# Peptides against a protein of PDB entry 5NXQ: the designs that were tried, part 6

Target 1, 114 residues: chain A of PDB entry 5NXQ
Amino acid sequence: EIQIPVSMAAEEEYLRSKVLSELLTDTLENDGEMYGNENEVLAALNGAYDKALLRLFASACSDQNVEKALSLAHELKQDRALTAAVKISERAELPSLVKKINNIREARYEQQLK

## One batch from the design tools (peptide)

Design b1_p11_1_s4 (made by RFdiffusion4, then SolubleMPNN; from b1_p11_1 with E1D E7D)
Fold by OpenDDE base, seed 5:
Structure b1_p11_1_s4 (fold): chain B 114 residues (1-114), chain A 11 residues (1-11)
Amino acid sequence: as target 1 above (114 residues)
Amino acid sequence: DLLEFADSLPL
């Protein structure tokens, strides 16, 4: 059995999770219907989405592709995921990326206060 | 490596 490259698997999962998350979000926003488990489903989807993104992020860091890594970090949804991205960046010894991701977090905090 | 590290991080 051939092993699927981690980056390819992560990208597939990311794209799938992104689409499903968007569809669910649109349904909730447009129809307002509740089936009793939307929040749990959304949380699971967002978790899978960010997990997949973080794998891509780690891959970008391994490639020393800071610009790609930063772009991916902007796509992360959860604050916990940004924290994880910082940890990955630190391990990758990319201090400039660490700073930029922290700026993303700070910006999101400010938006939440607005 | 970083990929393995990423997989180990909780969300």
Scores: peptide ipSAE 0.649, ipTM 0.960, DockQ to the pose 0.165
Fold by OpenDDE base, seed 2:
Structure b1_p11_1_s4 (fold): chain B 114 residues (1-114), chain A 11 residues (1-11)
Amino acid sequence: as target 1 above (114 residues)
Amino acid sequence: DLLEFADSLPL
């Protein structure tokens, strides 16, 4: 059995999670039917999405591809995922990336205040 | 390993 590279597996999982999250969101917005567990399902899907994305992010950091890593960070949904990205960047010894991701977080905080 | 580290972080 051929082992799939971690980056390829992460990309596949990211895309799957992204599609499922979008489909569920669209369905809820269009039909307006809630069955009581949708928030939990959405949280789980968003979690899986960000987890997959963080793997790609970590891979980009390993490649010292700061621009790719930053692009991926912008796609993260949860604040805790941005925090995770900062920790990964620190581990990768990329202080410029740390600063840029913190700027993303601060910008989102300011948007929530409006 | 950054990938292993990423997997260990709580979300």
Scores: peptide ipSAE 0.648, ipTM 0.960, DockQ to the pose 0.166
Fold by OpenDDE base, seed 4:
Structure b1_p11_1_s4 (fold): chain B 114 residues (1-114), chain A 11 residues (1-11)
Amino acid sequence: as target 1 above (114 residues)
Amino acid sequence: DLLEFADSLPL
């Protein structure tokens, strides 16, 4: 049985979840109709998206590829996913990356206040 | 490893 590398599996799941998340978002923005389940579906898709992205993030950290890791962190949607990225960065002993991700988080907070 | 750790984090 052929085992697919974790990183490749993560990339596939990321792409799948990204497409679905974007499609749903566009649908909601264009149609404006709510049937009571769209937010739940969107949350689930965003969760899967961030989960897949965090796997890629972890892989980048393992490779000591800080620039790639940072780029991936910018693509995370949920604040809790950024928190997870910080935890991963701490585990990877990448304090500079921790600081940069916290800066992303703070910037998003400031944007929400406006 | 980090991948396993990432999977264990709540989201």
Scores: peptide ipSAE 0.650, ipTM 0.960, DockQ to the pose 0.166
Fold by OpenDDE base, seed 3:
Structure b1_p11_1_s4 (fold): chain B 114 residues (1-114), chain A 11 residues (1-11)
Amino acid sequence: as target 1 above (114 residues)
Amino acid sequence: DLLEFADSLPL
Protein backbone atom coordinates (compact mmCIF):
# COMPACT_ATOMS: atom_id res chain seq x y z
CA GLU B 1 0.00 0.00 0.00
CA ILE B 2 1.33 3.38 -0.97
CA GLN B 3 1.60 5.68 1.99
CA ILE B 4 0.94 9.25 1.04
CA PRO B 5 2.51 11.89 3.25
CA VAL B 6 0.01 13.93 5.20
CA SER B 7 1.11 17.08 3.44
CA MET B 8 0.55 15.56 0.05
CA ALA B 9 -2.84 14.28 1.07
CA ALA B 10 -3.74 17.70 2.36
CA GLU B 11 -2.57 19.31 -0.84
CA GLU B 12 -4.65 16.89 -2.85
CA GLU B 13 -7.73 17.68 -0.84
CA TYR B 14 -7.00 21.37 -1.06
CA LEU B 15 -6.68 21.26 -4.81
CA ARG B 16 -9.73 19.07 -5.19
CA SER B 17 -11.92 21.30 -3.10
CA LYS B 18 -10.58 24.41 -4.79
CA VAL B 19 -11.19 23.08 -8.26
CA LEU B 20 -14.64 21.80 -7.44
CA SER B 21 -15.61 25.08 -5.84
CA GLU B 22 -14.45 26.99 -8.87
CA LEU B 23 -16.13 24.56 -11.21
CA LEU B 24 -19.42 24.84 -9.41
CA THR B 25 -19.18 28.61 -9.37
CA ASP B 26 -18.43 28.69 -13.06
CA THR B 27 -21.30 26.35 -13.77
CA LEU B 28 -23.75 28.50 -11.89
CA GLU B 29 -22.50 31.71 -13.42
CA ASN B 30 -22.01 30.57 -16.98
CA ASP B 31 -24.59 27.85 -17.48
CA GLY B 32 -27.30 29.49 -15.44
CA GLU B 33 -28.31 26.30 -13.72
CA MET B 34 -29.29 26.26 -10.09
CA TYR B 35 -29.25 22.95 -8.30
CA GLY B 36 -30.87 24.09 -5.09
CA ASN B 37 -28.01 22.98 -2.90
CA GLU B 38 -25.26 24.99 -4.55
CA ASN B 39 -24.73 27.21 -1.54
CA GLU B 40 -24.47 24.24 0.75
CA VAL B 41 -22.05 22.55 -1.59
CA LEU B 42 -19.95 25.68 -1.85
CA ALA B 43 -19.88 26.06 1.89
CA ALA B 44 -18.80 22.48 2.29
CA LEU B 45 -16.14 22.85 -0.35
CA ASN B 46 -14.84 26.02 1.20
CA GLY B 47 -14.69 24.28 4.52
CA ALA B 48 -12.79 21.37 3.08
CA TYR B 49 -10.55 23.77 1.23
CA ASP B 50 -9.57 25.68 4.32
CA LYS B 51 -9.25 22.52 6.35
CA ALA B 52 -6.85 21.06 3.85
CA LEU B 53 -4.96 24.30 3.65
CA LEU B 54 -4.63 24.42 7.40
CA ARG B 55 -3.03 21.01 7.35
CA LEU B 56 -0.48 22.31 4.90
CA PHE B 57 -0.11 25.35 7.06
CA ALA B 58 0.48 23.24 10.13
CA SER B 59 3.04 21.22 8.25
CA ALA B 60 4.85 24.36 7.21
CA CYS B 61 4.81 25.56 10.79
CA SER B 62 6.23 22.26 11.93
CA ASP B 63 9.03 22.74 9.46
CA GLN B 64 9.56 26.23 10.81
CA ASN B 65 8.95 27.46 7.29
CA VAL B 66 7.33 30.75 8.17
CA GLU B 67 7.42 32.07 4.65
CA LYS B 68 5.55 29.09 3.30
CA ALA B 69 3.12 29.17 6.18
CA LEU B 70 2.37 32.82 5.55
CA SER B 71 1.81 32.25 1.86
CA LEU B 72 -0.64 29.50 2.70
CA ALA B 73 -2.44 31.72 5.18
CA HIS B 74 -3.07 34.23 2.43
CA GLU B 75 -4.94 31.54 0.55
CA LEU B 76 -7.35 30.85 3.39
CA LYS B 77 -10.89 31.96 2.63
CA GLN B 78 -12.79 31.98 5.89
CA ASP B 79 -12.05 34.25 8.79
CA ARG B 80 -12.41 31.33 11.14
CA ALA B 81 -9.71 29.59 9.18
CA LEU B 82 -7.38 32.51 9.75
CA THR B 83 -8.22 32.30 13.41
CA ALA B 84 -7.32 28.65 13.30
CA ALA B 85 -4.06 29.51 11.59
CA VAL B 86 -3.27 31.91 14.40
CA LYS B 87 -3.89 29.21 16.94
CA ILE B 88 -1.67 26.83 15.05
CA SER B 89 1.03 29.47 14.88
CA GLU B 90 0.75 30.07 18.58
CA ARG B 91 1.08 26.37 19.25
CA ALA B 92 4.09 26.32 16.97
CA GLU B 93 5.55 29.21 18.94
CA LEU B 94 5.87 31.42 15.90
CA PRO B 95 4.91 34.87 17.18
CA SER B 96 6.03 36.67 14.05
CA LEU B 97 3.70 34.51 12.03
CA VAL B 98 0.89 35.15 14.49
CA LYS B 99 1.30 38.85 13.97
CA LYS B 100 1.38 38.58 10.22
CA ILE B 101 -1.73 36.42 10.09
CA ASN B 102 -3.54 38.80 12.36
CA ASN B 103 -2.59 41.53 9.94
CA ILE B 104 -4.21 39.53 7.16
CA ARG B 105 -7.34 39.18 9.22
CA GLU B 106 -7.43 42.86 10.05
CA ALA B 107 -6.95 43.77 6.43
CA ARG B 108 -9.91 41.62 5.47
CA TYR B 109 -12.02 43.20 8.16
CA GLU B 110 -11.20 46.60 6.76
CA GLN B 111 -12.13 45.46 3.30
CA GLN B 112 -15.48 44.24 4.54
CA LEU B 113 -16.20 47.63 6.02
CA LYS B 114 -15.89 49.33 2.64
CA ASP A 1 1.51 17.33 16.75
CA LEU A 2 0.47 20.41 14.83
CA LEU A 3 -1.27 18.46 12.10
CA GLU A 4 -3.47 16.72 14.58
CA PHE A 5 -4.07 20.01 16.31
CA ALA A 6 -5.08 21.59 13.03
CA ASP A 7 -7.61 18.83 12.47
CA SER A 8 -9.12 19.43 15.86
CA LEU A 9 -9.84 23.09 15.30
CA PRO A 10 -13.39 24.04 14.44
CA LEU A 11 -14.10 25.44 11.02
Scores: peptide ipSAE 0.651, ipTM 0.960, DockQ to the pose 0.168

Design b1_p11_2 (made by RFdiffusion4)
Fold by OpenDDE base, seed 1:
Structure b1_p11_2 (fold): chain B 114 residues (1-114), chain A 11 residues (1-11)
Amino acid sequence: as target 1 above (114 residues)
Amino acid sequence: TALLELVEELM
């Protein structure tokens, strides 16, 4: 059995989830003829996407690569995923990253209020 | 590994 490094597996899952999420989003925007529970499928895909992305984020934190971690955090879609990123950063003892991610979350809140 | 475990816990 071939062992795949955790980082490679995480990247593969991220890319797969990203492609599927984008494809479904595009289909809904262009055709609107999807039948079934589209909202549930989208929620599941977004969840899988953010989870895969957070695995990459965790790896970046382990490497003490704050800039890479921050870049990944900007790609997170859900607020709960940003909250998770904060907790991961706290555990990684990266207080500067904690502050930066909280700023991202606050900025998104302000955008939603408009 | 510990950070990855947090991902599985939180998501």
Scores: peptide ipSAE 0.652, ipTM 0.955, DockQ to the pose 0.957
Fold by OpenDDE base, seed 5:
Structure b1_p11_2 (fold): chain B 114 residues (1-114), chain A 11 residues (1-11)
Amino acid sequence: as target 1 above (114 residues)
Amino acid sequence: TALLELVEELM
């Protein structure tokens, strides 16, 4: 059995999840059609999307590529995923990245209050 | 691998 490199698998899943999430979002926004499970589907897609991103993020952290890791963190959708990114950064012993991701999370909180 | 384990644990 051919083992697909983790980074490649994560990138594929990320791209797939991103496209599907965008398509679903566009359908809901433009057509207003309800199928009865949109929220569940969206949550599942967002979860898969963020999980894929976090795998890429973990890889970037392992490479000590803080700038790439930060760029990936900006693409995360869920707050729980940002929290995960912080924990990963802490484990990777990247305190500068921890601070920057916390800034992202704080900025999103402020936007939600606005 | 340790970082990937965190991803699988947290998501």
Scores: peptide ipSAE 0.654, ipTM 0.955, DockQ to the pose 0.955
Fold by OpenDDE base, seed 4:
Structure b1_p11_2 (fold): chain B 114 residues (1-114), chain A 11 residues (1-11)
Amino acid sequence: as target 1 above (114 residues)
Amino acid sequence: TALLELVEELM
């Protein structure tokens, strides 16, 4: 049985979840109809998206590729995923990345207050 | 591997 490298599996899942998340988002924006489950579906898709992205993020951290890791962190949608990215960065002993991700989180909080 | 396990734990 051929084992697919974790990074390749993560990329595939990222692309799949990204497409589905974007399609659902576009549908909600264009149709404006809510049947009561769209938010739940969107949350699930966003969760899968962020999880897949975090796998790539973890891989980048393992490679000590801070710039790649930071770029991936900017693509995270949920605050809980940013929190996860901080924890991963801490475990990877990348304090500069920790600070930069916290800055992303703070910036998003400020935007929500406006 | 350890970092990937952390992803599975947190998400």
Scores: peptide ipSAE 0.653, ipTM 0.955, DockQ to the pose 0.962
Fold by OpenDDE base, seed 2:
Structure b1_p11_2 (fold): chain B 114 residues (1-114), chain A 11 residues (1-11)
Amino acid sequence: as target 1 above (114 residues)
Amino acid sequence: TALLELVEELM
């Protein structure tokens, strides 16, 4: 059995989770029907999305591709995912990336206060 | 692999 490289598998999962999240969001916005578990479903989809994206992020960090890693970090939705990206960057010994991701987090906090 | 393990741990 040919094992798919981790980066390719992560990209596939990212795209799948992204599409599903977008489709569900569009459906809820257009139909306005809530069945009681939509928030939980959305949280799960967003979690899967960010997890897949973080796998790509980890790969970029392993390649020491700071610019790619930073670009991926901007696509993260959840604060917990940004926190994870910081920890991954610290483990990868990329202090400049740590600072830049913390700036993203701080900017989002400031936006929530408005 | 160590970085990927962090992803699985944190998410």
Scores: peptide ipSAE 0.655, ipTM 0.955, DockQ to the pose 0.951

Design b1_p11_2_s1 (made by RFdiffusion4, then SolubleMPNN; from b1_p11_2, 4 letters changed)
Fold by OpenDDE base, seed 3:
Structure b1_p11_2_s1 (fold): chain B 114 residues (1-114), chain A 11 residues (1-11)
Amino acid sequence: as target 1 above (114 residues)
Amino acid sequence: SELLELVDELT
């Protein structure tokens, strides 16, 4: 059985999820409601998107590529995904990355208060 | 991968 390299599979899933999220967002902005469950669909797509990013993030952490990992963390949409990124960084023993991701979370909280 | 397994646990 031919196995696709993990990095290639993760990149493909990320790109697919990104495109789908953008298409759905554009549709909702331009055409309005589809089935009355748009918020649930968006949440599911955002979850899939963040999961794909977290796989790339985990790969970057495994490579000890902190700068790439941090860049990926900035692309995460949900706070729960940032929390996951922190836990992954802790497991990878990258304390500097943990601090930087927590700074991202704090900045987003401050923006929500404004 | 240990970290990939952790992603599956957290998502």
Scores: peptide ipSAE 0.666, ipTM 0.956, DockQ to the pose 0.944
Fold by OpenDDE base, seed 1:
Structure b1_p11_2_s1 (fold): chain B 114 residues (1-114), chain A 11 residues (1-11)
Amino acid sequence: as target 1 above (114 residues)
Amino acid sequence: SELLELVDELT
């Protein structure tokens, strides 16, 4: 049995979830007539995507690679995932990263208000 | 790791 490093497994899951999420999004945009639980599937895919990203984010925080962590945070889709990233950053004792992620969240809020 | 466990708690 081959043991896969956690970071490698997380990257693979992230890529898989990303591809599936993008595929579903493209299908919804181009086909228009889908039957079933597409919204539920999309929510599940986005959740899996963000979870995988957060694992990569946690790894970057463990490495104290703030730049990489911040880049990953920008790729998060859901607000709840950004909130999670803040909590992870706090646990990692990276206050500068906390501030930067909060700025991302605030910027997204402002965009939604427009 | 501690941070990975936190991810599981928050997701």
Scores: peptide ipSAE 0.667, ipTM 0.957, DockQ to the pose 0.968
Fold by OpenDDE base, seed 5:
Structure b1_p11_2_s1 (fold): chain B 114 residues (1-114), chain A 11 residues (1-11)
Amino acid sequence: as target 1 above (114 residues)
Amino acid sequence: SELLELVDELT
């Protein structure tokens, strides 16, 4: 069996999860209900989305592509995922990226307070 | 990859 490169698989999953998440979000905003477990479905989709992004993020870190990694981090939805990105950056020994991701987290916290 | 394994651990 041919193994699909991790980056390609992650990209596919990211794009799929992104589309599904957007569709679900739009439906909830417009109709309010879907299947009776909308919150669980949304959480699962967001989790899958962030996981896919984090795989891409890890790949970018491995390539020492800080700018790409940072761009991917901005696309993460959950704070938990940003925390994961920080840990990955630390393991990759990219302190500048760690700082920038922490800035993203702080900015989101400030937005939530407004 | 060590970093990819870390993703699996954190997600």
Scores: peptide ipSAE 0.667, ipTM 0.957, DockQ to the pose 0.967
Fold by OpenDDE base, seed 2:
Structure b1_p11_2_s1 (fold): chain B 114 residues (1-114), chain A 11 residues (1-11)
Amino acid sequence: as target 1 above (114 residues)
Amino acid sequence: SELLELVDELT
């Protein structure tokens, strides 16, 4: 069996986790039923989603594809994931990307203040 | 990959 390339594996996991996260969110919003662990499950799904996305992000950074990396960063859900993206960008020596991701984070902070 | 390893450290 041929090993699946890292980028392809990450994309598959990203799509899977995205679908599950969306389905759970829709169910909770529409049905309003809580069984005690939904928030924990949602956090886990979001974590898996962001992790998969960050792998794609890292790949884009390795390719020096700043525009692709930035597009992926916009899809990140959690603030801690954006922080991770900044650190990855720093390691990749992409200061322009660092600034742009920090702008995303700042924009989200401002939205939370409303 | 150095960057992929960093992803694992941060997640």
Scores: peptide ipSAE 0.665, ipTM 0.957, DockQ to the pose 0.963

Design b1_p11_2_s2 (made by RFdiffusion4, then SolubleMPNN; from b1_p11_2, 4 letters changed)
Fold by OpenDDE base, seed 2:
Structure b1_p11_2_s2 (fold): chain B 114 residues (1-114), chain A 11 residues (1-11)
Amino acid sequence: as target 1 above (114 residues)
Amino acid sequence: DDLLELVDELT
């Protein structure tokens, strides 16, 4: 059995989670509550999405591809995932990336205050 | 491998 590279598996899961998250979000915004558990489902989907994305992020960090890693970090939805990305960047010894991700977090905080 | 393990710990 050919083992699928972790990066390829992560990309597939990311894309799946992204599509499902977007579809559910659109449905909630336009049609309202469907099943009574939409928030829970959305949280689970967002979690899976960010997890998959963080795997790609980790791979980019391992490759020392800071630009790719930063691009991926911008796609993260949850603040907890950005926090995880910071920790991963620290472990990867990429201080410039740490700073840039923290800037993303700060920018999101400022937007939430408006 | 180390970074991927960290992802699993943080998610």
Scores: peptide ipSAE 0.659, ipTM 0.953, DockQ to the pose 0.970
Fold by OpenDDE base, seed 4:
Structure b1_p11_2_s2 (fold): chain B 114 residues (1-114), chain A 11 residues (1-11)
Amino acid sequence: as target 1 above (114 residues)
Amino acid sequence: DDLLELVDELT
């Protein structure tokens, strides 16, 4: 049995989830509302997307690749995912990354208030 | 492995 490295599997899942999320978003923007389950589908896709990213993020943290981890954190869509990234960074004992991710969260909060 | 498990717990 060919064991695919976790990082490669995560990358594949990320790309898949990203494509699906983008397709859904485009459909909603161009073709109108889905029949009653739009929000649920979108939430599921965004959740899957962020989960896939967080797996990549965790891998980057394990490698102590702070730059890569930070880049991945910027791609996270949901605030809860950023919160997860902070917790992962804390567990990885990367305090500089924690600070940088918190800055991302704060910046997004400020944007939502405008 | 530990961090990946944490992802599953947090998502």
Scores: peptide ipSAE 0.659, ipTM 0.953, DockQ to the pose 0.955
Fold by OpenDDE base, seed 5:
Structure b1_p11_2_s2 (fold): chain B 114 residues (1-114), chain A 11 residues (1-11)
Amino acid sequence: as target 1 above (114 residues)
Amino acid sequence: DDLLELVDELT
């Protein structure tokens, strides 16, 4: 069996989940509601999206590409995913990246309070 | 470091 490189698989899943998440979000914004459990569907899509991003993030960390990793972290939707990115950065021994991701989290908290 | 394994553990 041909193994797909992890980065390629993650990129494909990221792009797919991004498109689906955007389409779903647009539908909810335009129509106001979805039939069924829209919240669970959205949560599942966002989870898949962030998981795919975190795999790309992990690859960037492995490459010691802090700038790429940081750019990917900015694309994460859920706070739990940012927390995961911090833990990954710590494991990768990238303290500068840890600080920068924590800054992203703090900035998002401040935005939620406004 | 197996960072990909860590992703699977955290997601």
Scores: peptide ipSAE 0.659, ipTM 0.954, DockQ to the pose 0.895
Fold by OpenDDE base, seed 3:
Structure b1_p11_2_s2 (fold): chain B 114 residues (1-114), chain A 11 residues (1-11)
Amino acid sequence: as target 1 above (114 residues)
Amino acid sequence: DDLLELVDELT
């Protein structure tokens, strides 16, 4: 059985999830029609997108590539995903990355209050 | 520790 490297599989899943999330978002914004189930579908797609990103993030942490990991963290959509990224960074023993991701979370909270 | 396993636990 041909095993696809984990990094390549994660990249494919990320790209696929990103495209689907963008297509759904654009459709909902342009049509302006929400019947209740679209929000649930959007949340599921965003969850899949963030999960794929977190796999790439974990790989970057394993490589000790803090700059790449931080760039990926900025692309995360949900606060729960940022919380996961903090926990992954803690497990990877990257305290500088933990601080930087917490700064991203704080900045998003401030934007929500304005 | 396997960070990929941790992703599966947190998502």
Scores: peptide ipSAE 0.657, ipTM 0.953, DockQ to the pose 0.879

Design b1_p11_2_s3 (made by RFdiffusion4, then SolubleMPNN; from b1_p11_2, 4 letters changed)
Fold by OpenDDE base, seed 4:
Structure b1_p11_2_s3 (fold): chain B 114 residues (1-114), chain A 11 residues (1-11)
Amino acid sequence: as target 1 above (114 residues)
Amino acid sequence: SDLLELVDELT
């Protein structure tokens, strides 16, 4: 049995979830119709998206590729996922990355206040 | 890896 590398599996799942998330988002923006389950579906898709992205993030951290990890963190959608990225960075002993991700979180908070 | 396990724990 052929085992697919974790990074490749993560990339595949990332692409799949990204496409679905974008499609649903566009549909909601264009149609404006809510049937009661769209938000739940969107949350699930975003969750899957962020999970896949976090796997790539973890891989980048393991490789000590801070720049790649930071780029991936910027693509995370949910604050919960950013929090996870901080914890992963802490475990990876990358304090500079921790600070940079916290800056992303703070920036998003400020944007929400406006 | 330990970090991948952490992802599963946090998601």
Scores: peptide ipSAE 0.666, ipTM 0.954, DockQ to the pose 0.968
Fold by OpenDDE base, seed 2:
Structure b1_p11_2_s3 (fold): chain B 114 residues (1-114), chain A 11 residues (1-11)
Amino acid sequence: as target 1 above (114 residues)
Amino acid sequence: SDLLELVDELT
């Protein structure tokens, strides 16, 4: 059995999770019907999405591709995922990336205050 | 990869 490279597997999962999250969001926005577990489902989908994205992020960090890593970080949805990206960047010894991701987090915090 | 392991720990 041929093993799929981690980056390729992560990309597939990212795309799948992204599509499912978007479809569910659109359905809820258009139909306005809540069945009681939608928030939990959305959280799970967003979690899966961010996890897949963080795998791609980790791969970019391993390649020392700071620009790609930063681009991926902007696509992260949850604050906890940004926190994870910071920790990954620290482990990868990319302090400039750490600073830039923290800037993303701070910008989102400021937006929430409005 | 240690970074991939870290992803699993943090998610």
Scores: peptide ipSAE 0.667, ipTM 0.954, DockQ to the pose 0.962
Fold by OpenDDE base, seed 1:
Structure b1_p11_2_s3 (fold): chain B 114 residues (1-114), chain A 11 residues (1-11)
Amino acid sequence: as target 1 above (114 residues)
Amino acid sequence: SDLLELVDELT
C-alpha cells in the first residue's frame, strides 16, 4: 500500500472538491434545472472543500508560514470554516494571524449587510 | 499533527 503524504492528500482533495463545486455551480447557473438535491450536494461539496483547505491551512500554521496561511484563509467559503481557522491559529499560537482572519470575517459580515 | 486533529474536530 502506497502512503501519501498528508499535505499532498489534502491538496488533491482540495482541488477535487474545488472543481466539483465550481462545476455544479456553473451547471445550475447555465441550465437552471433542479432535481431536488442540489442544495444538499452544494453544502456537502463546500464542506469538503473547506475541510481540505483547512488541512492545508493547518500545515501552513505548523510551518509557521503566516503569509501562506492567510492566503489560504481568504479562499475559505463558509464562515464556520473561518471560525475554525481562528481556533487553529490560536492553537498554533499565532496571534497576528488570529487578528487577520478575524478581519476577514468582519469584512464579510459588512459585505453581507449591504 | 495536533493541528490536523483539530481540523477533524472542527469540521
Scores: peptide ipSAE 0.666, ipTM 0.954, DockQ to the pose 0.968
Fold by OpenDDE base, seed 5:
Structure b1_p11_2_s3 (fold): chain B 114 residues (1-114), chain A 11 residues (1-11)
Amino acid sequence: as target 1 above (114 residues)
Amino acid sequence: SDLLELVDELT
C-alpha cells in the first residue's frame, strides 16, 4: 500500500473542508436553518478544516517557510487553532512567527470587542 | 515529523 504524502493529503482535506464549510455557512446565512444539528456539523467541519490547515502549517514550519506559515495561519478559523499554531511555531523555534501569530490573535480579539 | 505529531496532539 502506497502512503499519500502528508502535505498532499492535508491539502486535499483542507480544500474539501473549506468548500463544505463555505457551503454550510452560506446555507445558514441565506436560509437561517438546516436539517440536523447545524452547530455540531459546523463545529466538525471547522475542526477538520483547521486540522488540515495546521498540518500544512506544520509542513511550512518544517521548511522554515515563515511567510507561507503566516499566510496559512491567517486562514485558521478557530482561536484554539491559532493557539495550536503558536505552539507549533515554538516547537519549530520560529520566534518571529510566534509574534506574528499572536498579533493575529490580538487583532481578532479586538474585532470581537467591536 | 515531530511537528505533525504535535498537530495530532493539539487537534
Scores: peptide ipSAE 0.667, ipTM 0.954, DockQ to the pose 0.968

Design b1_p11_2_s4 (made by RFdiffusion4, then SolubleMPNN; from b1_p11_2, 4 letters changed)
Fold by OpenDDE base, seed 5:
Structure b1_p11_2_s4 (fold): chain B 114 residues (1-114), chain A 11 residues (1-11)
Amino acid sequence: as target 1 above (114 residues)
Amino acid sequence: DELLELVDELT
């Protein structure tokens, strides 16, 4: 069996999850109605999306590619995922990245308060 | 990969 590199698998999952999440979000925004478990589906999709991104993020950290890692962190949707990215950055011994991700998280909190 | 394993633990 051909083993697909983890990064490639993560990229595929990311793209798939991104498209589905966007489509679902657009549908919910346009219809303005909840027809069952759409929020649960959206949460699951967002979870899968962030998980895929975090795998890419971890790969970037392993490569010591701080710029790429930071760019990926900006694409994370959930605060929990940003927290995970911080922990990954700490494990990777990338303190500059830790600071920058914490800044992202703080900026999001400030936006939610306005 | 230690970092990939950490992703699985955190998600």
Scores: peptide ipSAE 0.663, ipTM 0.958, DockQ to the pose 0.969
Fold by OpenDDE base, seed 2:
Structure b1_p11_2_s4 (fold): chain B 114 residues (1-114), chain A 11 residues (1-11)
Amino acid sequence: as target 1 above (114 residues)
Amino acid sequence: DELLELVDELT
């Protein structure tokens, strides 16, 4: 059995989750039809998406590729995922990345206040 | 592996 590298598996899952999340979001925004569980489904999809991204993020951190890690962090949707990225960066001993991700979080908070 | 395990703990 060929073991698929974790990074490749994560990329595939990320892309799949991204497409599904976008399709569902577009459908909800355009059709305005709520069938009762869409918010739950969307949350689950976003969770899967962010989890896949965080795996890629962790891999980038392991490679000491701060620029790649930061780029991935910008793609995270949920605040909880950004919080996770901070913790991962701390574990990876990348304080500059920690600061940059916290800046992303702060910027999102400021946008929500408007 | 350590960082991947942390992802699983946090998600």
Scores: peptide ipSAE 0.661, ipTM 0.957, DockQ to the pose 0.966
Fold by OpenDDE base, seed 1:
Structure b1_p11_2_s4 (fold): chain B 114 residues (1-114), chain A 11 residues (1-11)
Amino acid sequence: as target 1 above (114 residues)
Amino acid sequence: DELLELVDELT
């Protein structure tokens, strides 16, 4: 049985989810046609994307690679995913990363208020 | 992996 490393599987899923999310976004922006299920599809794709990213994030935390983890956190789309990243960082006992991710979250909130 | 399990719990 070929064991695929979890990190490789996560990278593949991340890339797949990222590509699909981008393609759907581009289609919606260019075609202008709403078929009624696009919001649900987008939500599902974004969820899968963030889940895959969080797996990579968790792996980076396990490796104590704070810089990589932070870079991945910047790529998270949903606020709930940033919250998850904070919890993962707390479990990993990386308080500096917790602070940095909270800063990302606060910055996004400030942007939404403008 | 403890952190990967946490991802599954949070997603």
Scores: peptide ipSAE 0.660, ipTM 0.958, DockQ to the pose 0.966
Fold by OpenDDE base, seed 3:
Structure b1_p11_2_s4 (fold): chain B 114 residues (1-114), chain A 11 residues (1-11)
Amino acid sequence: as target 1 above (114 residues)
Amino acid sequence: DELLELVDELT
């Protein structure tokens, strides 16, 4: 059985989730029809997207690639995913990355207050 | 992988 590397599987899942999220968004914007479950579907897609990104993030942390990890963290959509990224960074013993991700979270909170 | 396991726990 061909074992696909975890990083490749994570990239595939990330791309799939990203494409589906974008397609759903485009459909909602273009067709204007509310079927009543779009928000639930979007939330599920965003969850899958962030989970896939977090796997890539974890891989980058394992490689001690702080710059790649930080770039991936910027792509996370949900606050809970950023919180997860902080915990992963703490476990990876990357305190500089922890601080930078917390700065991303704070910046998003400030934007939501405006 | 400890970090991948942590992802599964947090998501």
Scores: peptide ipSAE 0.662, ipTM 0.958, DockQ to the pose 0.964

